# Peptides against a protein of PDB entry 7Z53: the designs that were tried, part 40

Target 1, 150 residues: chain A of PDB entry 7Z53
Amino acid sequence: PRIKNQADCIPFFRSCPACPGSNITIRNQINALTSFVDASMVYGSEEPLARNLRNMSNQLGLLAVNQRFQDNGRALLPFDNLHDDPCLLTNRSARIPCFLAGDTRSSEMPELTSMHTLLLREHNRLATELKSLNPRWDGERLYQEARKIV

## One batch from the design tools (peptide; made by RFdiffusion4, then SolubleMPNN)

Design b2_p14_4_s3 (from b2_p14_4, 5 letters changed)
Fold by OpenDDE base, seed 3:
Structure b2_p14_4_s3 (fold): chain B 150 residues (1-150), chain A 14 residues (1-14)
Amino acid sequence: as target 1 above (150 residues)
Amino acid sequence: MFDPAQAARDSSLV
């Protein structure tokens, strides 16, 4: 193997099997993502995750952001609260948890992290502008309208 | 240039 550091294991779980009702002998994975182009990588494909991705402390329709770190005053992705956080397991010296995003792969590579961060920033920018244009809109409407634009 | 007010109007028409 090209990886010399074998002390840090990257936990990897295979997708759950779909149970076809028909005589299909081929093991297919369950589809855990929406089939729509709905920016589910930002907002999640399930309601519990979508709620965890939102800033519920106010009525501004914003996504949750990192509370510990920022990039030159710009928001970063919030940290996840995984019991066995693979980011903490793989890099024990940095002690940086995995990021919470609509896609669980957000922390697999810097390119994905950057794209999810950009889309989070864009959502929050849009929600802020929409609030300025529509002062009477509540946080749910702001969130949904920003989500439709993204 | 992206107009968020126009985008909001367009999204309400769908």
Scores: peptide ipSAE 0.000, ipTM 0.257, DockQ to the pose 0.022
Fold by OpenDDE base, seed 2:
Structure b2_p14_4_s3 (fold): chain B 150 residues (1-150), chain A 14 residues (1-14)
Amino acid sequence: as target 1 above (150 residues)
Amino acid sequence: MFDPAQAARDSSLV
């Protein structure tokens, strides 16, 4: 990156153009999100990300939560494992990684972090209640039914 | 920048 002072800036890279040709009058970018409203900001738009957002250690259909920190016993977003983590690059003293969410912007501002945290908590609440009501449901069904409600 | 660790600590103090 050309930015020498990484303390004052979040490193952003320009999105790829949608067309490789030189005859573009209006530069559009590639859409990497799902084309429909499916809460992809919580669940991701791609299967690998969606899998990483899930708690795969059990059959409760839960989203993954932070293992280091809690808010008065309440879940926080899990940390991501990025090679060039912008949160680590911008705040080298704190050494706190960015949050993992369906939306990569989840750590850009507190308001986004709060909303993603709320939706993660709500999913996990719903999945827990659905398990109580439907003890025979497996983790995949619990996850999908909670996702449909959110 | 938002510090989630600090935010978590601050919320536990209330």
Scores: peptide ipSAE 0.000, ipTM 0.170, DockQ to the pose 0.044
Fold by OpenDDE base, seed 5:
Order: structure tokens, then C-alpha cells, then sequence
Structure b2_p14_4_s3 (fold): chain B 150 residues (1-150), chain A 14 residues (1-14)
């Protein structure tokens, strides 16, 4: 890696090296994220992350929300469970972990945190409304249809 | 006003 000191870095990789089959001396890049507009900043680009972002306790198709804090009854982003959490390292007195979102940079600045929070709220609103309109839909269909709208 | 039912119908056509 170009940066040798990774202790204070948020790990974010946009591309991977492509392996050319021929004697090509040029290192090509492949997109390590999703190749289409799919709101991956909300839902993640990897299946394990996408699953961790979901509320799997019910069949409502909702995203996971913060269990410790709310904003006047409104949902906030869940906390991440990082071994070396940079948010805990930067402000040791507040002891507030980084937020879990589809984009690992969700805690980098308040504007990003706010946008991810709004999109999480909008997904959960949409999934709730879709459940009201379609009572027979399961949690997977509700999640996917809300995701398509977002 | 956004109609989620209309949006769902529109998304099923893609």
C-alpha cells in the first residue's frame, strides 16, 4: 500500500488489480465495488456487509438501526464493531464508535453521516409503506423493492 | 406526493 501507517486510516478500497493473461506490463484495475447505480453506499457492495446492515429479526425488510440512541424517535445509523475503531481512537472521552453503513466513510464527516442516516430512514419508510400496501410480501421482497426505489 | 405503489409498478416493468 502507498500509505505505510494504517493505524489511523479508514480502510476503503475502490479497485483491485486485474491479472492480465498475457505479457502485459501495465497493471490494469478492476472495480472492486458494484458496477451499477444500486445505492451501495447504503446497502454495501458485499453480501456479508449487506446482511449486517439488515434487520434480520423480522420480515419487514428494514435496515438495522442504532439500539442506544434515537433522534426524537427517529432512527440513527447502527454502530460498527471494528477492532481498531478510529472513532474511538480520535475521541476517547465521548466513546462513540463509528457508524455502520454501506460506505465505510459514513463517519468521516457529519454531512456523510447525515446523508446515510436520511437514506436509511427513507429505506425503512419505504419498506414500511410497501408492507402496508402489500401485506403478503415477505421481508426479502420488501427490502429489495425498497432498495430499488432508493 | 410520492406514490410507493406506482414506484413498485414502474420497477416491475424493468
Amino acid sequence: as target 1 above (150 residues)
Amino acid sequence: MFDPAQAARDSSLV
Scores: peptide ipSAE 0.000, ipTM 0.233, DockQ to the pose 0.023
Fold by OpenDDE base, seed 4:
Structure b2_p14_4_s3 (fold): chain B 150 residues (1-150), chain A 14 residues (1-14)
Amino acid sequence: as target 1 above (150 residues)
Amino acid sequence: MFDPAQAARDSSLV
């Protein structure tokens, strides 16, 4: 074995295999996060995270947005509230926290940040339009219907 | 209670 010290090993759980069909030589994994394509990168795969990603101050079904910064009046991703925020640790001068998104990697690359920001904006646009079309819908219905479209 | 001022702020961010 290449690794002699087990303390140097990162514990990693291998995904469960899908049931092998007749002649499948390639091991496919089951999706254990969500049952369908549900934009979990935007909304999270777990209820606590999903709640933190929502604007719970109103019944408009919106995602939470950045309270400190905007891009020419357009929403940005909210900041996370991490105890040991790696973004704050790496860039102490800028003091910009990591972004909160459904995918924890949202702050690893600008391209991911941009994509998550775009999808957040699109959700909020959709929820706003859905509210205009359906004034009687509550915030939960608006959120879920916007989420289905995204 | 629906706050139209908050709704307007939230909608202007989109």
Scores: peptide ipSAE 0.000, ipTM 0.174, DockQ to the pose 0.067

Design b2_p14_4_s4 (from b2_p14_4, 6 letters changed)
Fold by OpenDDE base, seed 2:
Structure b2_p14_4_s4 (fold): chain B 150 residues (1-150), chain A 14 residues (1-14)
Amino acid sequence: as target 1 above (150 residues)
Amino acid sequence: MFDPAQAARDASLV
């Protein structure tokens, strides 16, 4: 590695190749994202991730929020549960895990973290307002309608 | 300008 100090190193993994049936000279990357605009940066591109991003403890259609920290009573992104958490590896003194979002890059820059936090707050605001307007809606409908607005 | 409160009301009509 070019970086000798492992304390300053952010681990990066190369994307998986597409495996076409032909011998190709140019390495193609597999697309792991949805091909359409669906706010997948907030909601994820895969069902398991989308489920982990949701607050499944109630029928309010909310996204999961941080259970340890708040910003002046406002929600923050939940922490991820990564085996080899790059955030823990890069800042061992702070011991702050990476944030869970639809985009895995949510913790790469404070600006991304802020935008994902804002969108999470907006979803939860919308779902709350939709519940007020439509008391008979279940958590799935609230989540999906808030997702359509975001 | 997008009004999220209006969007919420419009969503309640469906």
Scores: peptide ipSAE 0.000, ipTM 0.248, DockQ to the pose 0.023
Fold by OpenDDE base, seed 4:
Structure b2_p14_4_s4 (fold): chain B 150 residues (1-150), chain A 14 residues (1-14)
Amino acid sequence: as target 1 above (150 residues)
Amino acid sequence: MFDPAQAARDASLV
């Protein structure tokens, strides 16, 4: 074995295999996150995360946005509340926390941050337009209908 | 009356 010390091993859980009904030599994995394309990278795959990503201060069905920074009046991703925030640990001078998104990798690359920011803006745009078209819709319905469109 | 600009401001309050 290449690794002699097991303490140097990173524990990694391998995804469950899909049962191929056919002579498929390629091991496919079961998707255990979501059963369909639901933009879980924006909304999260778990209810606690999904709630933290929402603006719960009103009934507009909006996602939470950054409180400290804007891009020319446009929303940015909210910051996460990590105990040991790796973004704060790596860049102590800027004091910029990691972003909160449905994908934990939202702060790893600017391209991911940009895509999550775009989709957050699009959700909030859609929810706003849906509220204009449907004044009687509550915040949950607005959120879910905007989420279905994204 | 729904104000989209107010909704955007309210989105920033969380």
Scores: peptide ipSAE 0.000, ipTM 0.145, DockQ to the pose 0.081; fails the geometry check
Fold by OpenDDE base, seed 3:
Parts: structure tokens; C-alpha cells; sequence
Structure b2_p14_4_s4 (fold): chain B 150 residues (1-150), chain A 14 residues (1-14)
């Protein structure tokens, strides 16, 4: 298909190569994801990202949510803080930044955005219910227990 | 059906 809109480009970067110390002549990419089924698409595969995805303003163990927009009173994914935000570059009229999620692809298509939003809502629901059941739990325990359930 | 009370009990056992 010929892309007719040439004014708005999607920046695309190739994954960094893995440098295996072996005679492997095949260029492999670095694995940037956890090898576990741990919902890393929601929580991130790295500690700095995982912290940025959390609501650190309270001890409720919640994920961060959008501060500008809601869907009929329901939470949306928070915006990312990218220097060169691809979403701002590709749709300059809407001026909607990319969403922050555990997977950087969360903004590539509406279906992914919807799934990440659903899982964020489910985490926050679980953390809220766990707080109700366990009033003495701190925000870290609430977050980790909700994460284990998701 | 997901029982959050059971999930909380199961989580406390690990």
C-alpha cells in the first residue's frame, strides 16, 4: 500500500544487536523483555520503567493513570514523557502524546492500547479490593500482590 | 468466577 501522507513520518529504530561471545554469525537482537510470563507488558521489564508506571503519590499500590483524559469516568493509560514523541510527530493536529505502558508498543494500534488500558484498570481494581480486604497492607505489598494476580 | 478473597488467601500462602 502506498502511504499518501508523507508529511507525518513514524520514526522506526532497529533493535540493538546482541553480541554473543560465540561463533554465531547470525545477528540476533538483545532481549529487552523478561523471559517470564510476568505481565511485563503492563509492569515493564526494568525497574526504572516499573517505578514510572506506578502511582507513587499514595500507599494504595496503584498504577499511574492519565491526568488529562478519562473514558466515561474510567482510567486511561498515562502519557509518556518522550523527547521526540512519535505520536506527536505523526498526528500534529490531535497533539496526543504516546501512552506509557510496560510495552513501548502500547500506542502502535488501538487494540494494544485497549488491552494495556484494560490490564491497568484490572490492576487498579485488584489493588483497591486488596486494600479493602487487607487495610494494614502498604502500597508495595498491594502493588506486588495485585501484580501476582494479573 | 474469580474470587478476590480466595486469591488473597492463595497469595498469602506463597
Amino acid sequence: as target 1 above (150 residues)
Amino acid sequence: MFDPAQAARDASLV
Scores: peptide ipSAE 0.000, ipTM 0.275, DockQ to the pose 0.022
Fold by OpenDDE base, seed 5:
Structure b2_p14_4_s4 (fold): chain B 150 residues (1-150), chain A 14 residues (1-14)
Amino acid sequence: as target 1 above (150 residues)
Amino acid sequence: MFDPAQAARDASLV
């Protein structure tokens, strides 16, 4: 690998090599993320990540929220569970982990964190309102319909 | 199933 110390790196992969079937010496890339506008920065581009971002404890279609902190009763992004968390390495006194979002860069700058927090709050607001309007909808439908609006 | 994101991670390790 080009970077030998990966302990403090945020893993962010946007593309992978495409294998051409011909004597093409040019290394082509395929997109490793979603190819369409689907708010993948909020929901992730991978099914396992998308599941981890959801509140699976109920049938309300909500995204997972921080369990330790709130902003005046408003939800914050959940913490990630990175083995070598760069946020913990950068500020050892505060001991605040990086935030979990669909984009791994969610903790790189406060403005980005704020935008991800806003979109998480908006999803949860929409899912809550959709549940009020459609009491018979299950958590999967609520999540998907809120995601489509976002 | 092919996972492009995993393939990208693997490719970054070599």
Scores: peptide ipSAE 0.000, ipTM 0.223, DockQ to the pose 0.030

Design b2_p14_5_s1 (from b2_p14_5, 6 letters changed)
Fold by OpenDDE base, seed 2:
Structure b2_p14_5_s1 (fold): chain B 150 residues (1-150), chain A 14 residues (1-14)
Amino acid sequence: as target 1 above (150 residues)
Amino acid sequence: SEDEEVTRLALVPP
């Protein structure tokens, strides 16, 4: 069965087989991304999740960021609070919880983690710039306008 | 769109 819900999928397309010149027995495939990912993957498809992904401590329209770690000064995704957190269970010594994102797969696939992280940063950048340009906008307006631009 | 470009970049290993 083919999955038709594009909102929950990254559109990878399988290319034609490609074999190395010296070894035709090895078949390689190229994954191509030719379309955008639905923003609901980042912002959440439901209002309760969307609220949990936002920084509600101020009126800056920001998405929530990790409070424990940064990537060379740049934001990382916030941690989720899951009972029997699969990320914690996978490697108990690491003690790193799953990330919270619009996609539950955010911590299962490094590609998604990276994507969500970058989009988080971009949203917050945009919200910050919009605040500078429009000082009277409240957090909801900033959040929505930044979301539209992303 | 910005999201498309960011997505593309995110899938490229450093």
Scores: peptide ipSAE 0.015, ipTM 0.483, DockQ to the pose 0.030
Fold by OpenDDE base, seed 1:
Structure b2_p14_5_s1 (fold): chain B 150 residues (1-150), chain A 14 residues (1-14)
Amino acid sequence: as target 1 above (150 residues)
Amino acid sequence: SEDEEVTRLALVPP
């Protein structure tokens, strides 16, 4: 799949946002891939979304994980809570809602789901290690420092 | 320092 005719910019944490306004499909795809390497789409570009992606129940600086399912003990993306969940409507027999991530496309493309899942796990790993090294850091500091490393 | 510790973690694979 290719991203084309997009008006919205892809946010970058470490670099300038990519604005896929060109008709060059290959260029747009490269920009999208770069954004995921930059990990900006994992954390969300808007503050309300970013907060929803975090585990706010403690001061560990973690991203939220799925509360219903795990992958052999490994974390999965949390489910979204959409009124009209397109994932539930598409396959009513599966009864699996859409995942919540920094990019809504994460549930549409398995490649994005995998990438977000891996980066979620890496963030939480880093936050855990940072907590061990710096016990006095609060959740905000842990979250931000882990985000810098990812 | 805190910066040094963060740098070390960045070099450690999961």
Scores: peptide ipSAE 0.017, ipTM 0.497, DockQ to the pose 0.035
Fold by OpenDDE base, seed 4:
Structure b2_p14_5_s1 (fold): chain B 150 residues (1-150), chain A 14 residues (1-14)
Amino acid sequence: as target 1 above (150 residues)
Amino acid sequence: SEDEEVTRLALVPP
């Protein structure tokens, strides 16, 4: 389907825009993904969002992880804090809020959620490794260097 | 160097 008004769309994976639909449903169509993963979508293009995605409780340069759930010990994306969380409203039985990610569509497409999760884990892995290699680096340096690698 | 370590990490698989 063609997007009629590009101005109403949010950038997704560089030049790929995404328009929010009126009917919020989980999209499982892998064919709808026209671009490869851009790490910028993991970190957020806006500074306030980028800060919210970081773990600011320490100087380890980590991205924030879910505090309620893990995947067999592995990190998951943190939840967003939405007043009217569409993810909760869409499937009330699941009671899973929308994830906080660099792209708001991460919760709309499980494929994107998985990729963001993987890249989150990779970032944190890299930051951890960088800390071990460079103990004098502060959290900002670790975060930025890990971001460059991802 | 620190830059070398960063580069090395980029090439090392998890």
Scores: peptide ipSAE 0.019, ipTM 0.534, DockQ to the pose 0.038
Fold by OpenDDE base, seed 3:
Structure b2_p14_5_s1 (fold): chain B 150 residues (1-150), chain A 14 residues (1-14)
Amino acid sequence: as target 1 above (150 residues)
Amino acid sequence: SEDEEVTRLALVPP
């Protein structure tokens, strides 16, 4: 489980609106995910953005994570580098820049930010496990395979 | 198999 404190949990459900032959994907696994999502919002639909969202410092196939902040030891989205950062301009006292994500709206709605964060963590988890299972895979292979699974 | 394990890992949320 991704959330340990279930007392304060808000249920998060995923759905797949574009499923062949059905309105929802069905996974025949006990206590497993039963739906898929279009992760283009997480990975970016444009190649330059997709590259910027990746951790290119190693061959682990990871997405980039925030280098300044963590959530109780867990990864957060990286910050974007905008000249006129609307997040900084909106709340000058907070001094928190916008997050970098595949969807430009990621920093505008906490719901999207949360979803992107969860999928970021899941991708990196999967990439890590794939690396363990396939030590010879390079970063590109790990990234692509993890992306396919998410 | 490896494929089975990958699938299992993907389907089971942490």
Scores: peptide ipSAE 0.015, ipTM 0.491, DockQ to the pose 0.030; fails the geometry check

Design b2_p14_5_s2 (from b2_p14_5, 7 letters changed)
Fold by OpenDDE base, seed 3:
Structure b2_p14_5_s2 (fold): chain B 150 residues (1-150), chain A 14 residues (1-14)
Amino acid sequence: as target 1 above (150 residues)
Amino acid sequence: SEDEEVTALSLVPP
């Protein structure tokens, strides 16, 4: 994706928007990064979004993963289902949609995407381990317990 | 937005 209007600040960070050519304080960056590590930022603060981020096809308590691509066998973020996917519009030949966790802003910021990917992997790892330790737990329990640990 | 701070953790299937 490409920033269409470079004059606009992108709300990349809650504490400090990403503005092309603008100065960002270290403190603001730290605060912004901390906010991204918050579980609410990973799992979604609203129930509809939270459900969309989950793998509901089984009782493993997993977050949804990309169904088309992997990173050397490791999970990637799932694609979003945008009506007018800006990532597809940016490079029509690539035909790669935006990740669910992001739009054009997130797709242009691999740091954020990478962090979310790592947290995704960690959650799924934890959920898998919890399932092994507690075979009778259902998907909801596994999901919630893993979420608490992350 | 709230969504921009939300990352979908796509966890690898066990």
Scores: peptide ipSAE 0.009, ipTM 0.454, DockQ to the pose 0.079; fails the geometry check
Fold by OpenDDE base, seed 4:
Structure b2_p14_5_s2 (fold): chain B 150 residues (1-150), chain A 14 residues (1-14)
Amino acid sequence: as target 1 above (150 residues)
Amino acid sequence: SEDEEVTALSLVPP
């Protein structure tokens, strides 16, 4: 059924189709990761938001990570600081705020949360590696260079 | 660009 109210629609980036020369009924697609990268290029970046997603307490060029929870020692997205946090309101017992990087949609969609989480971890991994390779780089350069990789 | 990707997703209006 078609959703009548567009406000109820969650915009999501869909992978582009891959067009093989063969007449096949099955739609092949470019991998979701590549499509997501392309989406990032299309949407661009918002610097104030980007800064909010960064760990600004050091010069390591890292993205901010959750300070309360980890996944078996691996990073999770930081929580947002919403006045009326929809995630908290949705499930009072869980008491889990919305993730900053994933916004409300990501918190409502585990797949989207996972994607942000993976990118967070990858960025921080890359930034850490770049710091090792380039010890004189400051946090801004580490962040930007890691950002350029993916 | 991992952080750009994260940022991009965050910029998509819900």
Scores: peptide ipSAE 0.011, ipTM 0.457, DockQ to the pose 0.040; fails the geometry check
Fold by OpenDDE base, seed 2:
Structure b2_p14_5_s2 (fold): chain B 150 residues (1-150), chain A 14 residues (1-14)
Amino acid sequence: as target 1 above (150 residues)
Amino acid sequence: SEDEEVTALSLVPP
């Protein structure tokens, strides 16, 4: 159905069609999503985003985790703070905001959410172990070393 | 790398 209220829409851009030949009725789309989700996308490519993805409340080098929900004691991605949160708009009754991640698609595709969640957990696990092995390392060192291992 | 990370995750007990 056509959504008339544009404020409730997620701004998807449609790729241009490619029509090879005059007789083929099959409309091909140009592949706009060519990049595989890199582990680096968990950390964010921009420094402001990268800082927001980190737990800056301590010197443990951890990534930020969800403060409202856990999965059987395991961490989930933190929520973002969007003015017009498309995840909230998608299902107003669920009241679940978009996740904050290096990839904006994380909340749009459950598969990406799962992968980012796993990588989040692994980073935090590694940082924790590195802290145990190197108790003199500060949060920045722990974060960077864990990031390199991931 | 992501592939290495996935492998590492498989070794973590649930």
Scores: peptide ipSAE 0.013, ipTM 0.479, DockQ to the pose 0.042; fails the geometry check
Fold by OpenDDE base, seed 1:
Structure b2_p14_5_s2 (fold): chain B 150 residues (1-150), chain A 14 residues (1-14)
Amino acid sequence: as target 1 above (150 residues)
Amino acid sequence: SEDEEVTALSLVPP
């Protein structure tokens, strides 16, 4: 897989480091999915966070995705918008902010980042299929039904 | 469960 937008070095790559030689390298750790899975970490345990994790620009029931980078056409986690971003502070040369997730640890542990990414993709896949099967469902219905299946 | 976790990661922090 190839990362879209190579202007910035993104630490997440599906099967290998997105930024070889970077100390913020994140890989797809599928084996960690079962050990770190908490649905609240994906969707957010509180309503304000949950809303920020959703794509509210349409009625497709999708979760928000990264607007700067993709993993060979596949979605990545959106970046958070922190005033004092700890990810930027720990590695000033990388210039990669923390990912937005239901758990702040998602940007600290590659396993969590990978898991959240996979769950994000799965949710959006399910929401897309549900929309195809049920064209009259609104975004809230699609989001909730996809969330239940995940 | 996967969708919920993905949703949490995709949401804008408050």
Scores: peptide ipSAE 0.017, ipTM 0.512, DockQ to the pose 0.061; fails the geometry check

Design b2_p14_5_s3 (from b2_p14_5, 6 letters changed)
Fold by OpenDDE base, seed 1:
Structure b2_p14_5_s3 (fold): chain B 150 residues (1-150), chain A 14 residues (1-14)
Amino acid sequence: as target 1 above (150 residues)
Amino acid sequence: TEDEKITQLALVPP
């Protein structure tokens, strides 16, 4: 970041410009984020993050859900556990941390939050149905097969 | 049979 004083700022990162060749008239950017429709934004592109997004307390192949809040009985994204949580710093009175998702933008844009929430619910629905159809499948198999369908 | 079940599930809306 070019801004040195970040005490009162939300930490956003800008992608670096890309120069693939000498004859470039249009400025290109290095893609650091997946496409909006890429399901990797839900599951995480990095293995450590992907594990943190899963419910590892059982063998049901589920993604983790919020343990504090629900939306009329339906699942919400889990909260992240950031040392310097920008959501808590932005509105100190609300005391609501950032959501955890495969894309860090999940709490930055309400459109992404909604999409991630819907796909979370769909994954868990699929995993539940797959368990019903295939009772012998373990959590890893259920998770992977549900991920393929999404 | 398992693959068929998966395919069928994918085609059924929630």
Scores: peptide ipSAE 0.016, ipTM 0.541, DockQ to the pose 0.038
Fold by OpenDDE base, seed 5:
Structure b2_p14_5_s3 (fold): chain B 150 residues (1-150), chain A 14 residues (1-14)
Amino acid sequence: as target 1 above (150 residues)
Amino acid sequence: TEDEKITQLALVPP
C-alpha cells in the first residue's frame, strides 16, 4: 500500500516508510520492520542466536546461509531447528522448515523474509569485499566491520 | 588506510 502521509511513518525499506495503524498487529509488524531496517534483528539480539546465525566454519566473517536451497546462485536464509516448526505444519508435503533469522517472524511475513535475505546477502557481500581489501583481517573483524556498515 | 577502505566500501551501493 502507498503511504500518503509520511509524518508518522518509520522506514520500512531503504526509501520506503511504514506508518503504524490502529491495529496492534500491524503496529507490531511495523516495529519489527524498523528493527530490520536498522539491521539489528538481522544479526540477532542475543549472543547465542547471533553465533548461530554466523558461519563459524571459516574466518570469512560470513552469516550462515541455507545449505539446501539457493536463489539462482544467491544465498537464502538458513533453516531453523524448531521442535514444533509451524512452517512444516503449514504445508506438510513441501517439508520446508522455518528460516532462522534474528526475528522469529521472518518466516511469517514474506516481506521480512525478503528483507532478511537481502541484508544477509549484503553482509556477506561486504564481508567478502572487506576480505579482499584487508586480507589480514580475521573472521571476527570481518563480521563486525561488515555488521557496522549494514 | 583501513578506515578509508571501509568508508569507500560503505559508499558503494549494493
Scores: peptide ipSAE 0.018, ipTM 0.572, DockQ to the pose 0.034
Fold by OpenDDE base, seed 2:
Structure b2_p14_5_s3 (fold): chain B 150 residues (1-150), chain A 14 residues (1-14)
Amino acid sequence: as target 1 above (150 residues)
Amino acid sequence: TEDEKITQLALVPP
């Protein structure tokens, strides 16, 4: 292999090729990601993931936040719990796991990490304000209404 | 109304 230092490499798996037509000149790949517009990158595209992204410890309709770190008092994405966590494998000395988000790329691309973080904060802000405006709303209502606004 | 509150909130930036 051209790259000699494998310890500094992020492990990526190449997806299967998709050939929609007879044109072999362009190799397409199966898109496993949902659209950015539907905010599934923040909330998750499937219910089990969506639940894991939520703070289920209260009825405030919040998304889960990092329990170890903050950014000058502001929330960061929670850590995932992956077997063979690629973020941990990339730099074992740093011991920083991948972030948990609706998009698995959240820790692979800094721009996505930033965007997800901002949208996390915005959701939680909205949910907090909605709770203030509508004290009788439960966590599910707050979560869904905030999600609609985002 | 609740809808009005939601609309107003959406228009207010953080």
Scores: peptide ipSAE 0.019, ipTM 0.565, DockQ to the pose 0.041
Fold by OpenDDE base, seed 3:
Structure b2_p14_5_s3 (fold): chain B 150 residues (1-150), chain A 14 residues (1-14)
Amino acid sequence: as target 1 above (150 residues)
Amino acid sequence: TEDEKITQLALVPP
């Protein structure tokens, strides 16, 4: 039966099979994450979101970081600005809003939050080093080149 | 070259 209500569907992707050797009865998954990182989760796939994820206050090509909290001196994801913030609503005592990232699910799964945080730090590290190596590059060039490396 | 610098940077682990 075809599901008629597509609006309530959660996209789920099944991994492609890997068939090592002669015994094809055992289905293994291709580890696609080790070969390729989809940067759209970090940088945003749409231009308005991508701009909001950047630090536009300087020409350093950095992604925006949290202005309230740090992890032992290291950067955390910036907070989103949502009218009905689900993170605030689910835990009213903590009063911590959702993180802003290229993937809206970033605050829903700690694994995604961690990944985005690490890649944020890596981008900013790369941008900083690229600035040192290429002092004449503007913020756009630094951002794009760092994005290509990540 | 600039490209070489970028490549070298990418290969350095954090």
Scores: peptide ipSAE 0.019, ipTM 0.553, DockQ to the pose 0.033

